Peptides against a protein of PDB entry 4KTY. Designs and how they scored, part 172

Target 1, 266 residues: chain A of PDB entry 4KTY
Amino acid sequence: YVLNDIGVIFYGEVNDIKTRSWSYGQFEDGILDTCLYVMDRAQMDLSGRGNPIKVSRVGSAMVNAKDDEGVLVGSWDNIYAYGVPPSAWTGSVDILLEYRSSENPVRYGQCWVFAGVFNTFLRCLGIPARIVTNYFSAHDNDANLQMDIFLEEDGNVNSKLTKDSVWNYHCWNEAWMTRPDLPVGFGGWQAVDSTPQENSDGMYRCGPASVQAIKHGHVCFQFDAPFVFAEVNSDLIYITAKKDGTHVVENVDATHIGKLIVTKQI

## One batch from the design tools (peptide; made by RFdiffusion4, then SolubleMPNN)

Design b2_p24_6_s1 (from b2_p24_6, 14 letters changed)
Fold by OpenDDE base, seed 4:
Structure b2_p24_6_s1 (fold): chain B 266 residues (1-266), chain A 24 residues (1-24)
Amino acid sequence: as target 1 above (266 residues)
Amino acid sequence: DEERKKKLLEKFEEYLKTKVPQEL
């Protein structure tokens, strides 16, 4: 997980899984320096740089440009007029080197780009990391651990009644570390996500969230376990918004979100 | 009821096509 500089990112749909190659390039010239620079820009103290919990959390924040002039500007408008379209990137090296050179956020990224760059960051710093693709990934905006889907009477989705959303797929990272801040057994793989989705204690960041904790339904553990849990295990709550303004829950689907989670095993 | 669920899911999946990363 640390030594491989080329990876595969899964994307597409659950019924049509696709793969793309991604060059992490953690050993390329200037990449380690750039990762250190990222931590410098984050004003991360030296003592914290040896702690994978802190490093992964800082990385989660800094790989995205929000809040702190981090590495990548996210864009999902399908225009991308002032930079490189997310799909044009083939690896992390050019992005990181551009960031280091320009000292300005690089445009543009989406989830797999964020995950790719974040994976490089983690691996470069000696943290075992992998990219995870979650198909039907929920974005719980109101922290209720459910995905509210408001429907018109005809069954069409009304996206204006909630900020909750679902990606057909979403990529984030898992980083391997001990979690002395958690009960025994909740170390190992930790979910971390640099795609700016939700504010976590003042910054757009996510994790590290114990995968084991999430698997056992322990959402009370730091960091951002409820959000990650919701990404992979939210119930779809179909709510019909009637013309009279009443809301009626007409269906609950507990099987759709997180239908498939894929990562490359080495 | 199952048919209704299926229809809702289909519509939701159609909606999801509008919220897709660029690679899709």
Scores: peptide ipSAE 0.277, ipTM 0.805, DockQ to the pose 0.548; fails the geometry check
Fold by OpenDDE base, seed 2:
Structure b2_p24_6_s1 (fold): chain B 266 residues (1-266), chain A 24 residues (1-24)
Amino acid sequence: as target 1 above (266 residues)
Amino acid sequence: DEERKKKLLEKFEEYLKTKVPQEL
């Protein structure tokens, strides 16, 4: 998980799973230096740089450009006029070296690009890491651990009221570390995500969230466990607006979100 | 009831297609 410099990222749809190669290049010239530079830009104290909890959380924030002029600017508008389309990237090296050289955020990324660069960052710093793809990945906007779908009486979605959404797929990272800040048994793989989705205590970042904690429903454990839990376990709550202005839960679907989670085991 | 549930899911999936997906 640290030594492999070429990987495979799963994407596409649950019924049409696709793979793409990604060159992490953690051993290429200038890459480690760039990772250190990223931590410098984050003004990370030297004492914290040996703590994988702090490093992964800082990396989660800094791999995206939001808040702190981090590495990658996300874009989903299918224009990409002022940079490189996300699909054109084949690895982390060019992105990181451009960031180091220009000292400005690199355009553009989507989830697999963020995950690829973040994976390089983690591996460069000696943290075992892998990319995880979740199909039908929920994006809970109001932190209530469910997907609230507001409907008109005819069953059509009320787009004005419905704020939550679902990605066809989403990629994030898992980093291996001990969690002395959590109860025994919740170390190991930790979910971390550098794709800017939600604000976490003032910054667009996510994790580390204990995978074991999430699997066992312990969403109270830091960091961002509720959000990660919602990505993979959210129920779809269909809420119908009645003519009298009342809202009624019409249906609950517990099977749609997180239908398939894929990661390379070796 | 089951047909209604299926219809709701279909409508939601149609709605999601109007949202921004991850690039394929």
Scores: peptide ipSAE 0.381, ipTM 0.859, DockQ to the pose 0.781
Fold by OpenDDE base, seed 1:
Structure b2_p24_6_s1 (fold): chain B 266 residues (1-266), chain A 24 residues (1-24)
Amino acid sequence: as target 1 above (266 residues)
Amino acid sequence: DEERKKKLLEKFEEYLKTKVPQEL
């Protein structure tokens, strides 16, 4: 997980799974220096740089440009003016070297680009890491561990009230580390996500969240476990508005979100 | 009940088409 410099990222849709190669290039010239530069830009103290918990959390924040002029600017508007379309990137090296050279955020990325660059960052710093793709990935905006779908009387979605959304697919990372800050058994793979989705204690970052804790329904542990849990295990709650203005749960779908989670083992 | 559930899902999926997906 640390030594592999070329990988495969899963994307597409659950019924049409696709793969793309990604060159991590963690051993190429200037990449380690760039990763250190990223931590410098984050003003990370030297003592914390040896702690994978802190490093992965900082990396989660810094791989995206929000808040801190980090590495990548996200864009989903299909215009991509003033930069490179997300689909044009084939690896992390050009992105990281451009960031180091220009000292400005690089345009543009989407989830797999964020995940690719973040994977390079983690591996470069000796943290075992892999990319995970979740199909029908929920984006919970109100931190209630469910996808609230508000319906009009005709059954159509009320777009004004429905704030939560679902990605056709979403990529994030898992990083291997011990978690002495958590109860015994919750070390190992930790979910971390550099795609700017939600604010976590003042910054657009996510994780590390214990995969084992989440699998066992423990979402009370740092960091951002409820959000990650919701991405893979949210129930779709269909809420209808009645004539009297009251809201009633019409249906619950517990099978749609996180329908398929894929990761390469090597 | 199953038909209604299917219909609701279809409508939700239609709604999601109006949202920005990840690039394919």
Scores: peptide ipSAE 0.387, ipTM 0.858, DockQ to the pose 0.743
Fold by OpenDDE base, seed 3:
Structure b2_p24_6_s1 (fold): chain B 266 residues (1-266), chain A 24 residues (1-24)
Amino acid sequence: as target 1 above (266 residues)
Amino acid sequence: DEERKKKLLEKFEEYLKTKVPQEL
């Protein structure tokens, strides 16, 4: 989880699981320096740099360019004219070195690119880390732990009212650390996500959220446990618009989201 | 009831296909 500099990332569809190789390169020249530079850009106090809770949270913010001119610019519009298409990246090294050299965000990334770079960042700093892929990953936009699907009477989705969405797959990271700020038993793997999805207390960041807490339905613990919980366990709430203007819950599906969560054992 | 649920899911999945997915 620290020594391996090449990994495998799962992606694709739940019915057609695919793998791609990713070079983390945490031992390559200039990479550790770049990770330290990232923390410098975040204006992180030296006293906090030894705390994996703070480091992973800062990393989740800084690996994406939002808010703070961090490492990667996300793009999902299939138009990547001003940079490198996300699929063209094969590892973290070129991205991090470009960021260090240019001192500007690197274009472009999607979830596995964010996760790959973030994995390098964590491992460089001595934090055991792995990439996790969630198939049918919910994106809860209103923090209600549900996937609200608004329907017309004919069962078609009302795209105007439906704000929540589901990724075919989503990649994020788990980092190993103690959590003295949480009750006993909630240390170990912590979910952290650098893909810019939702604002967390003023910045696009996510985690660390206790995997054990989430697994047992505890979403009251910092950080961003409700969001991570929703990614893997949201109920699909089908809300039908009636002709009289009323909305009625027609159906609830508790089985669709988080169909498969995969991580490589190392 | 079950047929309705299936129909709703199918329509939702069709809707999701119109959304931008992660690259494959």
Scores: peptide ipSAE 0.389, ipTM 0.863, DockQ to the pose 0.756

Design b2_p24_6_s2 (from b2_p24_6, 12 letters changed)
Fold by OpenDDE base, seed 3:
Structure b2_p24_6_s2 (fold): chain B 266 residues (1-266), chain A 24 residues (1-24)
Amino acid sequence: as target 1 above (266 residues)
Amino acid sequence: SEEKKKKLLEKFEEYLKTKVPQEL
């Protein structure tokens, strides 16, 4: 989890699982220096740099460019003008070195690129880390732990009212650490995500959220446990919006989201 | 019913096809 500099990232569809190689390159020249530079740009105190909780949370913020001129600019517009298409990246090294050299966010990333760079960051700083892929990954925008799907009276989805979305797949990271800030048993793997999805206490960041806590339905623990829980276990709530403004729940599907979660075993 | 659930899911999946997915 620390020494392996080449990885495999799962992507595609749940019924057509694909893999891509990713070079983390945490031992390449300039990469450690760049990771330290990232923490410098975050204005992280030296005292906090030894705390994997703080480091992983800062990393989740800084690997994306939002809020803080971090490493990667996300784009899903399929144009990718003024940068490199997300699919063209093969590893973290070029991205991190470009960031260090230019001191400007690098264009462009999607989830596996964010996860790849973040994995390098964590491993480079001695935090055991891995990438996980969730198929049918929910993006809950209103923190209600549900996917609210609004339907027209004809049964078609009302795109204006439906704010929540589902990714065909989403990649994020798990980092291994103790959690003395949580009750006993909630250490170990912590979900952290640098793909900019939702604001967390003022910044686009996510985690560390205890995987054990989430697995057992404990969403009250810091950080961002409700959001991560929703990604893997949201119910689809089908709501018909009537012309008179009333809403009727037509159906609840508790089986669609998070059908498969895959990670590489080392 | 399971049939209703299936139909709703199909409609939702059709909707999702109109969204930009993660790059494949």
Scores: peptide ipSAE 0.360, ipTM 0.852, DockQ to the pose 0.720
Fold by OpenDDE base, seed 4:
Parts: structure tokens; sequence; C-alpha cells
Structure b2_p24_6_s2 (fold): chain B 266 residues (1-266), chain A 24 residues (1-24)
């Protein structure tokens, strides 16, 4: 997980799984320097740089440009006129080197680009890391661990009543580390996500969240376990919004979100 | 019912098609 400089990212849909090669390039010239520069820009103290918990959390924040002039500017509007379309990137090296050279956020990224760059960052710093793709990934915006789907009386979705959303797929990272800050057994793979989705204690960052904890329904542990849990386990709550303003839960689907989670297990 | 659930899911999936897709 540290030595591989080329990876595969899964994307597409559950019924049409696609793969894309991604060059991590963690051993390429200037990449380690750039990773150190990223931590410098984050004003990360030296003591923290040896702690994978802190490093992964800082990396989660810094790989996205929000809050801190980090590496990548996200864009999902299909208008990429002021930079490189996310699909044009083939690896992390050009992005990181551009960031280091320009000292400005690089445009543009989406989830797999964020995950790719973040994977490079983690691996470069000796943290075993992999990219995870979650199909039907929920974005819980109101921290209720459910995906609210509001329906009009005719059954059509009303998207105005909630900020919750679902990605057809979403990519994030898992980083391997011990978690002395958590109860025994919750070390190992930790979910971390640099795609700017939700504010986590003042910054757009996510994780590290114990995969084991999440698998066992323990969402009370730092960091961002509820959000990650919701990404993979949210119930779809179908709510009919009546004309009188009342809401009626019509159905709950506990099986759709996180229908497939794929990672390269090498 | 399962049929109702299926119909709701189908409608939701149709809605998702109207969202801006990921670049890939």
Amino acid sequence: as target 1 above (266 residues)
Amino acid sequence: SEEKKKKLLEKFEEYLKTKVPQEL
C-alpha cells in the first residue's frame, strides 16, 4: 500500500463498474518536498508530523483548497474554464508539483482526484493508504445519519427541502494506523476524505474515522464517524411533503446507500 | 410494500439522473 506508485480507481455505477488508472508518483522528484510544503502551509508543528492521526487529518483538510489554500479546488458544475477538467488528470504528480510551484490551489478536482492526491500524500509520508469507492454514497448534510428524500404528492422528488444528497459514487481514502486515542480494536484502516463535503469542527475535512468502529455501529469516536457512517449506511427516508406542510414517512430503504464498496486489496 | 419501495427507488434514481454527474 505504500510502495505501489500506480493504482486503480473504481468509478461509474454499481451495474457498470469502471476503472481508471492513477499514477500516485509518491517517489517522484519533488513530491516529498511538496508533501512537506503542504504540512508547512498547514502550519503543522514538527511533533505532529510523526503522528499519522494528525497527518491524515491535516492532509484531509489541505488536499482541498477550502479554508486553507490547500492543493485542489473542487468543481462539480461541469465548467472548468479556469483550469484543468478533473477528468484530464492522470495522476498526482502534476497536481502536487503545480501546487508547489505556483503556491496556489490547483484547479480542478473531484472525488477521485482528491482521493488520488491524498493517497499520494499519505503514501509519501509512509502511511499505508488506499482509495475506496462507495457506490450510492450519501452526503448527510444535517448530521441525522439518514438520507432524507422528500417527495411531492405526485411522487416526484423535491430537492429543495433538504441539502442531503447522494453521489452515484464517491471516492475517499483509507489509511492504516494505530488509534491510541480510541478503544482497543479500532485501529487499522481509517477512513479519511479530502473531498470537501462537510465542515468538521471548522474545516472541510473528514477523518480519520475507524473503519472497524463504523462497521460495528460505533459513531461516537473521533473523527467524523457519523458522517462516514452515513456515507455507507444511511437509510433512505422517503418523506412525502404534503401541501399542508406535514411530512409523512412513506418508506425506509436501509439497503441502497453503500450498496457496493470497492477497494483494491493489494 | 416491496413494490412501493421499488417504485420509490426508481423515482429517486430518476431524480439522480438530473443531478450534475461526476466528471467520470
Scores: peptide ipSAE 0.248, ipTM 0.783, DockQ to the pose 0.640
Fold by OpenDDE base, seed 1:
Structure b2_p24_6_s2 (fold): chain B 266 residues (1-266), chain A 24 residues (1-24)
Amino acid sequence: as target 1 above (266 residues)
Amino acid sequence: SEEKKKKLLEKFEEYLKTKVPQEL
């Protein structure tokens, strides 16, 4: 995982799975220097740079531009007038070198761009990492581990009340590390996400969250396990808002979110 | 019922089309 400099990212829809090549380029000239520069911009102390838990959490924050003028500005408006459209990127090298040269956030990224750059960052620093694609990926905005879908009496979705959303697909990273801060058995793959989705203790970051802990239903461990759990396992809760102001649960769907999770093995 | 579930999902999918998807 550390040695591969070219990868494949899965995207598209569950019924039309697509792949794109991505050049990580962790061995290219200037990339290691840029990764160190990213940690310098984060004001990360030298002692913490040897800890993959701290490094992956800092990387999660710094690969996005929010809060700290990190690497990438996210945009989903389909305009992209002041930068490069997310689909135009083919690898991490140009993005990271542009960031190092300009010392300003690079425009623009979406989930696979964030995941690609973050994968380079992790691998460059010797942390085994891979990209994971989740189809029907929930974005829980109210931290209740559910996707609350409010319906009008006519059956249409009430967009005012419905705050949560579902991505057709979402990409994030898994990083391999020991977790001495967690119970035995919860090391190994840790979910980390640099796409700015939710605030985590004051910054837009996510993880590391133990994949094994989440698989066993443990969401009480640091970091951001409830959010990651919700991305892959949220129940869809259909709630009808009646004219009299009462709410009635019409249906619960526990099978739709996280319909397919794909990652490249090598 | 499965039919009710299907109808609800269809309505939700229609709603999601009004949201911003990930770029393909």
Scores: peptide ipSAE 0.352, ipTM 0.847, DockQ to the pose 0.708
Fold by OpenDDE base, seed 2:
Structure b2_p24_6_s2 (fold): chain B 266 residues (1-266), chain A 24 residues (1-24)
Amino acid sequence: as target 1 above (266 residues)
Amino acid sequence: SEEKKKKLLEKFEEYLKTKVPQEL
């Protein structure tokens, strides 16, 4: 979890699982210095840099470029004209070194790139970390712990009203730490996500959210537990928007989201 | 019903194809 500098990331579809190699390179020259630089750019106090809760939360914000000119610019437009296509990256080293050298966000990343770089960041700082892939990963935009799918009267999805979406897959990280800020038993693996999805108290960041808390439905525990819970366990709510403005729940599907969560054990 | 659920899911999946997926 700390010593391995090469990993495997799961992606693709639930019925066609794929793997890609990723070089974390946490021991390569300049990488630790770059991780320290990232915390410097975040203006993180020295006293907080030894706290994995603070470090992982700051990392989740700073690995993405939003808000704070962090490491990676996300793009899903399949153009990538002003940088490197996400699929061209093979590891974290080039990204981090480019960031350190240019002092500007690196283009471009998608979820596995964010997760790969974030994994390097965590491991460099002595935090055990792994990448997790969730197939049929929900993106709840309104924080109601469900996926609201609005339908026209003909049964087609109303794209104007439907704001929530589902990723075919999504990658994030789990970081190992104690959680003295939570009740006993909710330490261990914590979900953290640097892919910019939702705003969390003023920044695009996510976690640390206790995996045990999520597993047991304790969404009231900091940080961002409701969002992470929704990613893996939200119900699909099919709502017909009638012409008269009334809404009718047509169906609830509790089986689609989070069908498979995969992570490497070592 | 399960049939209704299946049909709704199919419609939703068709909609999702119009969205930008993660790169494969």
Scores: peptide ipSAE 0.353, ipTM 0.850, DockQ to the pose 0.721

Design b2_p24_6_s3 (from b2_p24_6, 14 letters changed)
Fold by OpenDDE base, seed 1:
Structure b2_p24_6_s3 (fold): chain B 266 residues (1-266), chain A 24 residues (1-24)
Amino acid sequence: as target 1 above (266 residues)
Amino acid sequence: SMARAEALRKAFEDYLKEKVPQEL
């Protein structure tokens, strides 16, 4: 989880799983220096750089360009006219070296690119890390731990009323660390996500959230546990909008979100 | 009913296919 410099990232659809190779390159010349530079840009004090909790949280913020001129600019518009299409990247090295050289955010990334670069960052700093892919990954934008799907009377989705969204797949990272700030048993793998999705106490960042705590239904612990929980376990609430303006709950589906979670064991 | 539940699931999945997915 630290020494492997080439990995596999899962993507595609739940019924058509695909894999792609990703070169992390944490031992390549200039990469460790770039990771230190990232922490310098974040104005992270020296005492915090030895704390994996602080490092992973700063990393989740700095791997994306939002708020702090971090490493990667996200884009999903299928144009990518002012940079490199997300699918053209094959590893972290070129991205990180470009960031260090230009001192400007690199264009462009999507979830697996963010996760790939973040994985390099964590491993460079001695934090065991892996990439996780969640199929049917919910994006809860109102923090209610459910997804409201509004339907027309004909059974089609009302796109105007339906605000929450679901990714066909989403990639984020898990980082291994002790959590002395949490109850015993909630150390180990911690979910962290550098893809800019939601604001977390003033910045686009996510985690570290205890995987074990979430699995046991504990979403009250720092950081961002409710959001991560919703990504993998949101209930789908199907609401029909009647012509008279009334809303009726037709169904609740607790089995659709988080249909499959995949990671490579190494 | 189970039939209605399956229809709703299909409708939602069809809706998602029309939205912009992750690339690849």
Scores: peptide ipSAE 0.396, ipTM 0.850, DockQ to the pose 0.710
Fold by OpenDDE base, seed 5:
Order: sequence, then C-alpha cells, then structure tokens
Structure b2_p24_6_s3 (fold): chain B 266 residues (1-266), chain A 24 residues (1-24)
Amino acid sequence: as target 1 above (266 residues)
Amino acid sequence: SMARAEALRKAFEDYLKEKVPQEL
C-alpha cells in the first residue's frame, strides 16, 4: 500500500465492472518535492506534517483546486475545452509535475483522477493508502443521511425538488493511520476524498473518517463521518409530490446505495 | 406493493441515466 507504484482502479457499472491501470509514480523524480510543495501551498506547519490525520485532511483539500488553488480542476461536462479530458490521464506524474511547474491548477479531473493523484500524495508522504470504488455512490447534499427522491404523480422524478444525487460509481481513498483523537478501535483505514463534493467546515475536503466507525454507524466521529456514511449506506426515500402540494413517502429502499464496494489488495 | 416498488426503482434509474455520470 506504499511501495506499489502502479495500480488498478475499478470503475464502470455494478453489472459491468471495469479496471484501468494508473501509474502513481511516487518514486519518480520531482514527485516528492511536488508533494512537499503542495503542503507548502497549504501553509502547513512543520509539526502538522508529521501527523497523518492533518496531512490526509489537507491533502483532501489541496488535491482539488477549489478554495486554495490546489492541484486539479474537476469537470463533468464532457467538453474539456481548456485542458486534458479526464480519461486521457494514465497516472499522477504528469499532473503533479505540471502543477509544480505552472503553479496553477491542472485541468481536468474526475473521481479516479483525484483518487489517483491523492493516492500518490499519501504514499509519497509515507501514509499507506489505497483507492476504493463505490458503485451507486450517494451524494447527500443536505446532511440528512438519506437520499430524498421526489416524484411527480405520474411517476417521473421531479428534478427540481430532487437535490440529492447518486454516482454510478465513485472513487475515493483509504489511508491507514492511528486515531488517538477517537475512541480505541477506530484507527486503521480512514476514508479520505479529494473529489470536490461538499463543503466541510469551510473547504471542499473530506476525511479522515474511520472506516470502522462508519461500519458501526458512529457518524458523530470526526471528520465528515455523516457524509461518508451516506455515500455507502443511504436509504432511498421515494416521496410523491401531490398536486395539492403535499408530500407522501411511498417507499424506502435500503439496498440500492453502496451496492458494491471494491478495492485492490496487494 | 412489489410492482409499485419496482416501478419507482425504474423511474429513479431512468432519471439517473439522464444525469451526467462519472466518465467511463
């Protein structure tokens, strides 16, 4: 989880799982220096750089360009007119070196690109890390731990009322560390995510969230446990909007979100 | 009913297909 410089990222659909190679290149010339530069841009204190909790949280913020002119600009519009299409990247090295050279965010990334670059960042700094792919990954944007799906009386989804969304797949990272800030037993793998999805205490970042805590429903544990929990375990709440303006819950589906979570083992 | 639940699932999946997914 540290030494492997070439990896496999799972993507596609739950019924048609696909894999793509990704070169992390954490040992390539200039990559470690670039990771240190990223922490410099984040203005991290030297004392914080030795703490994997702080490093992974800062990394989750800095790998995306939002807020702090970080590494990657996300785009999902399928145009990509002012940069490189996300699918054209094959590894982290070119992205990180371009960032270091230009000192400007690199265009463009989607989840696996963010995860790939973030994985390089973590591994460069000695933090064991892996990429996780979640199929039917929920994006809860109102922090209620459920996916509210509003339907018209004709059975179609009301896109105006339905604010929550679900990715066909989403990639993020897990980083291995102790969590002295949490109760005993909640160290180990921590979910961290650099894809800009939601604001976390003022910045687009996510984690570290204890995987064990998430598995046991402890959403009160820092950081961003409710969001990560929702990604993998949200119930779908089907709400019918009546013509008279009333809303009625018609169905609850607890099996759709997080249908499959995959990660490569060494 | 089971039939209604299936219809709701299909409606949601159809909705998701119209949204922009992660790139394949």
Scores: peptide ipSAE 0.411, ipTM 0.859, DockQ to the pose 0.771
Fold by OpenDDE base, seed 3:
Structure b2_p24_6_s3 (fold): chain B 266 residues (1-266), chain A 24 residues (1-24)
Amino acid sequence: as target 1 above (266 residues)
Amino acid sequence: SMARAEALRKAFEDYLKEKVPQEL
């Protein structure tokens, strides 16, 4: 998980799973230097750079450009006129070297690009890391651990009221570390995500969230466990908006979100 | 009912199709 510089990222749809290769290139010239530069840009103190909890959290913030002029600018509008389309990237090296050279955010990324670059960052710094793909990945926008789907009386979705959404797939990272800040048993793999989705205590970042804690329904532990839990386990709440302004829960679907989570085990 | 549940699922899936997915 540290020495392998080439990987496979799963994407596509649950009924049509696809794979793409990604060159992490953590040993390429200038890449480690760039990772250190990223931490410098984050103004991370030297004492914290040996702490994988702090490093992974800073990395989740800095791999995206939001808030801090980090590495990658995300774009999902299929218009990539001022940069490189996300699908054109084949690895982390060109992105990181461009960032180091220009000292400006690189355009553009989507989830697998963020995950690829973040994986390089973690591995460069000696943190075992892997990419995880979640199919039917929920994006809880209001941190209520459920996906609220508002319906018109005709049964169609009210797009104005429905703020939450579901990705066909989403990629993030898991980083291996001890969690002395958590109860015993919640170390190991920690979910971290550099794709800018939600604000976490003032920055677009996510994690580290204990995978074991989340699997056992513990969402009270730092960091961002409720959000990660919602990504993989949200219930869909179908709410009908009545003309009189009242809302009625019509149905709850617990089977749609997080149907398949895939990661490379070797 | 099961029929209504399926209708709701379809409505949501149709809604999602109109949103921009992750690039494939």
Scores: peptide ipSAE 0.410, ipTM 0.859, DockQ to the pose 0.775
Fold by OpenDDE base, seed 4:
Structure b2_p24_6_s3 (fold): chain B 266 residues (1-266), chain A 24 residues (1-24)
Amino acid sequence: as target 1 above (266 residues)
Amino acid sequence: SMARAEALRKAFEDYLKEKVPQEL
């Protein structure tokens, strides 16, 4: 989880799983320096740089450009005229080196790019890390652990009635660490996500959230456990928007979100 | 009904086919 500099990222659809090779390049020249530079840009105290909890949280913030002029600018509008299309990246090295050289956020990334770069960052700093792909990944915008799906009377989805959204797939990272700040048993893999999705206590960041805690329904533990839990376990609430303006819950699907979570072992 | 549930799922999945991420 640290030594492998080439990985596989799962993407596509749950019924058509695809893989993409990604070069992490954590041992390439300048990469460690860049990771340190990232922490410098984050104004991270030296005392915290040895703490994987703090490092992973800072990393989740800094790998995205929001708030802090971090590494990657996300773009999902299919307009990439001012940078590199997310799909054109094949690894983390070029991105990180460009960031270090230009000292400006690199354009552009999407979830797997964020996850790839973040994985490099973590591994480079000695934190065991892996990329996780969640198919039908919910983006809970209102922290209610539900994904509201509004339907018109004709059965079509109306996405304008909610800020909640679902990715066909989403990639984030899991980082291995002890969590002395949590009860015993909730160390190990921690979900961390650098794709800018939600504000977490003032910044677009996510995690570390204890995977074990989430698996056992403990969403009260820092950091961002409710959000991560929602990503993998939100109930889909199908609501029909009636012409008269009323909303009717037609169905609740508790099995769709997080239908498949895939990660490479070792 | 089960049929309705299936229809709802299909509608949602059809919707998702046009959602991001779009690059992969």
Scores: peptide ipSAE 0.345, ipTM 0.824, DockQ to the pose 0.582

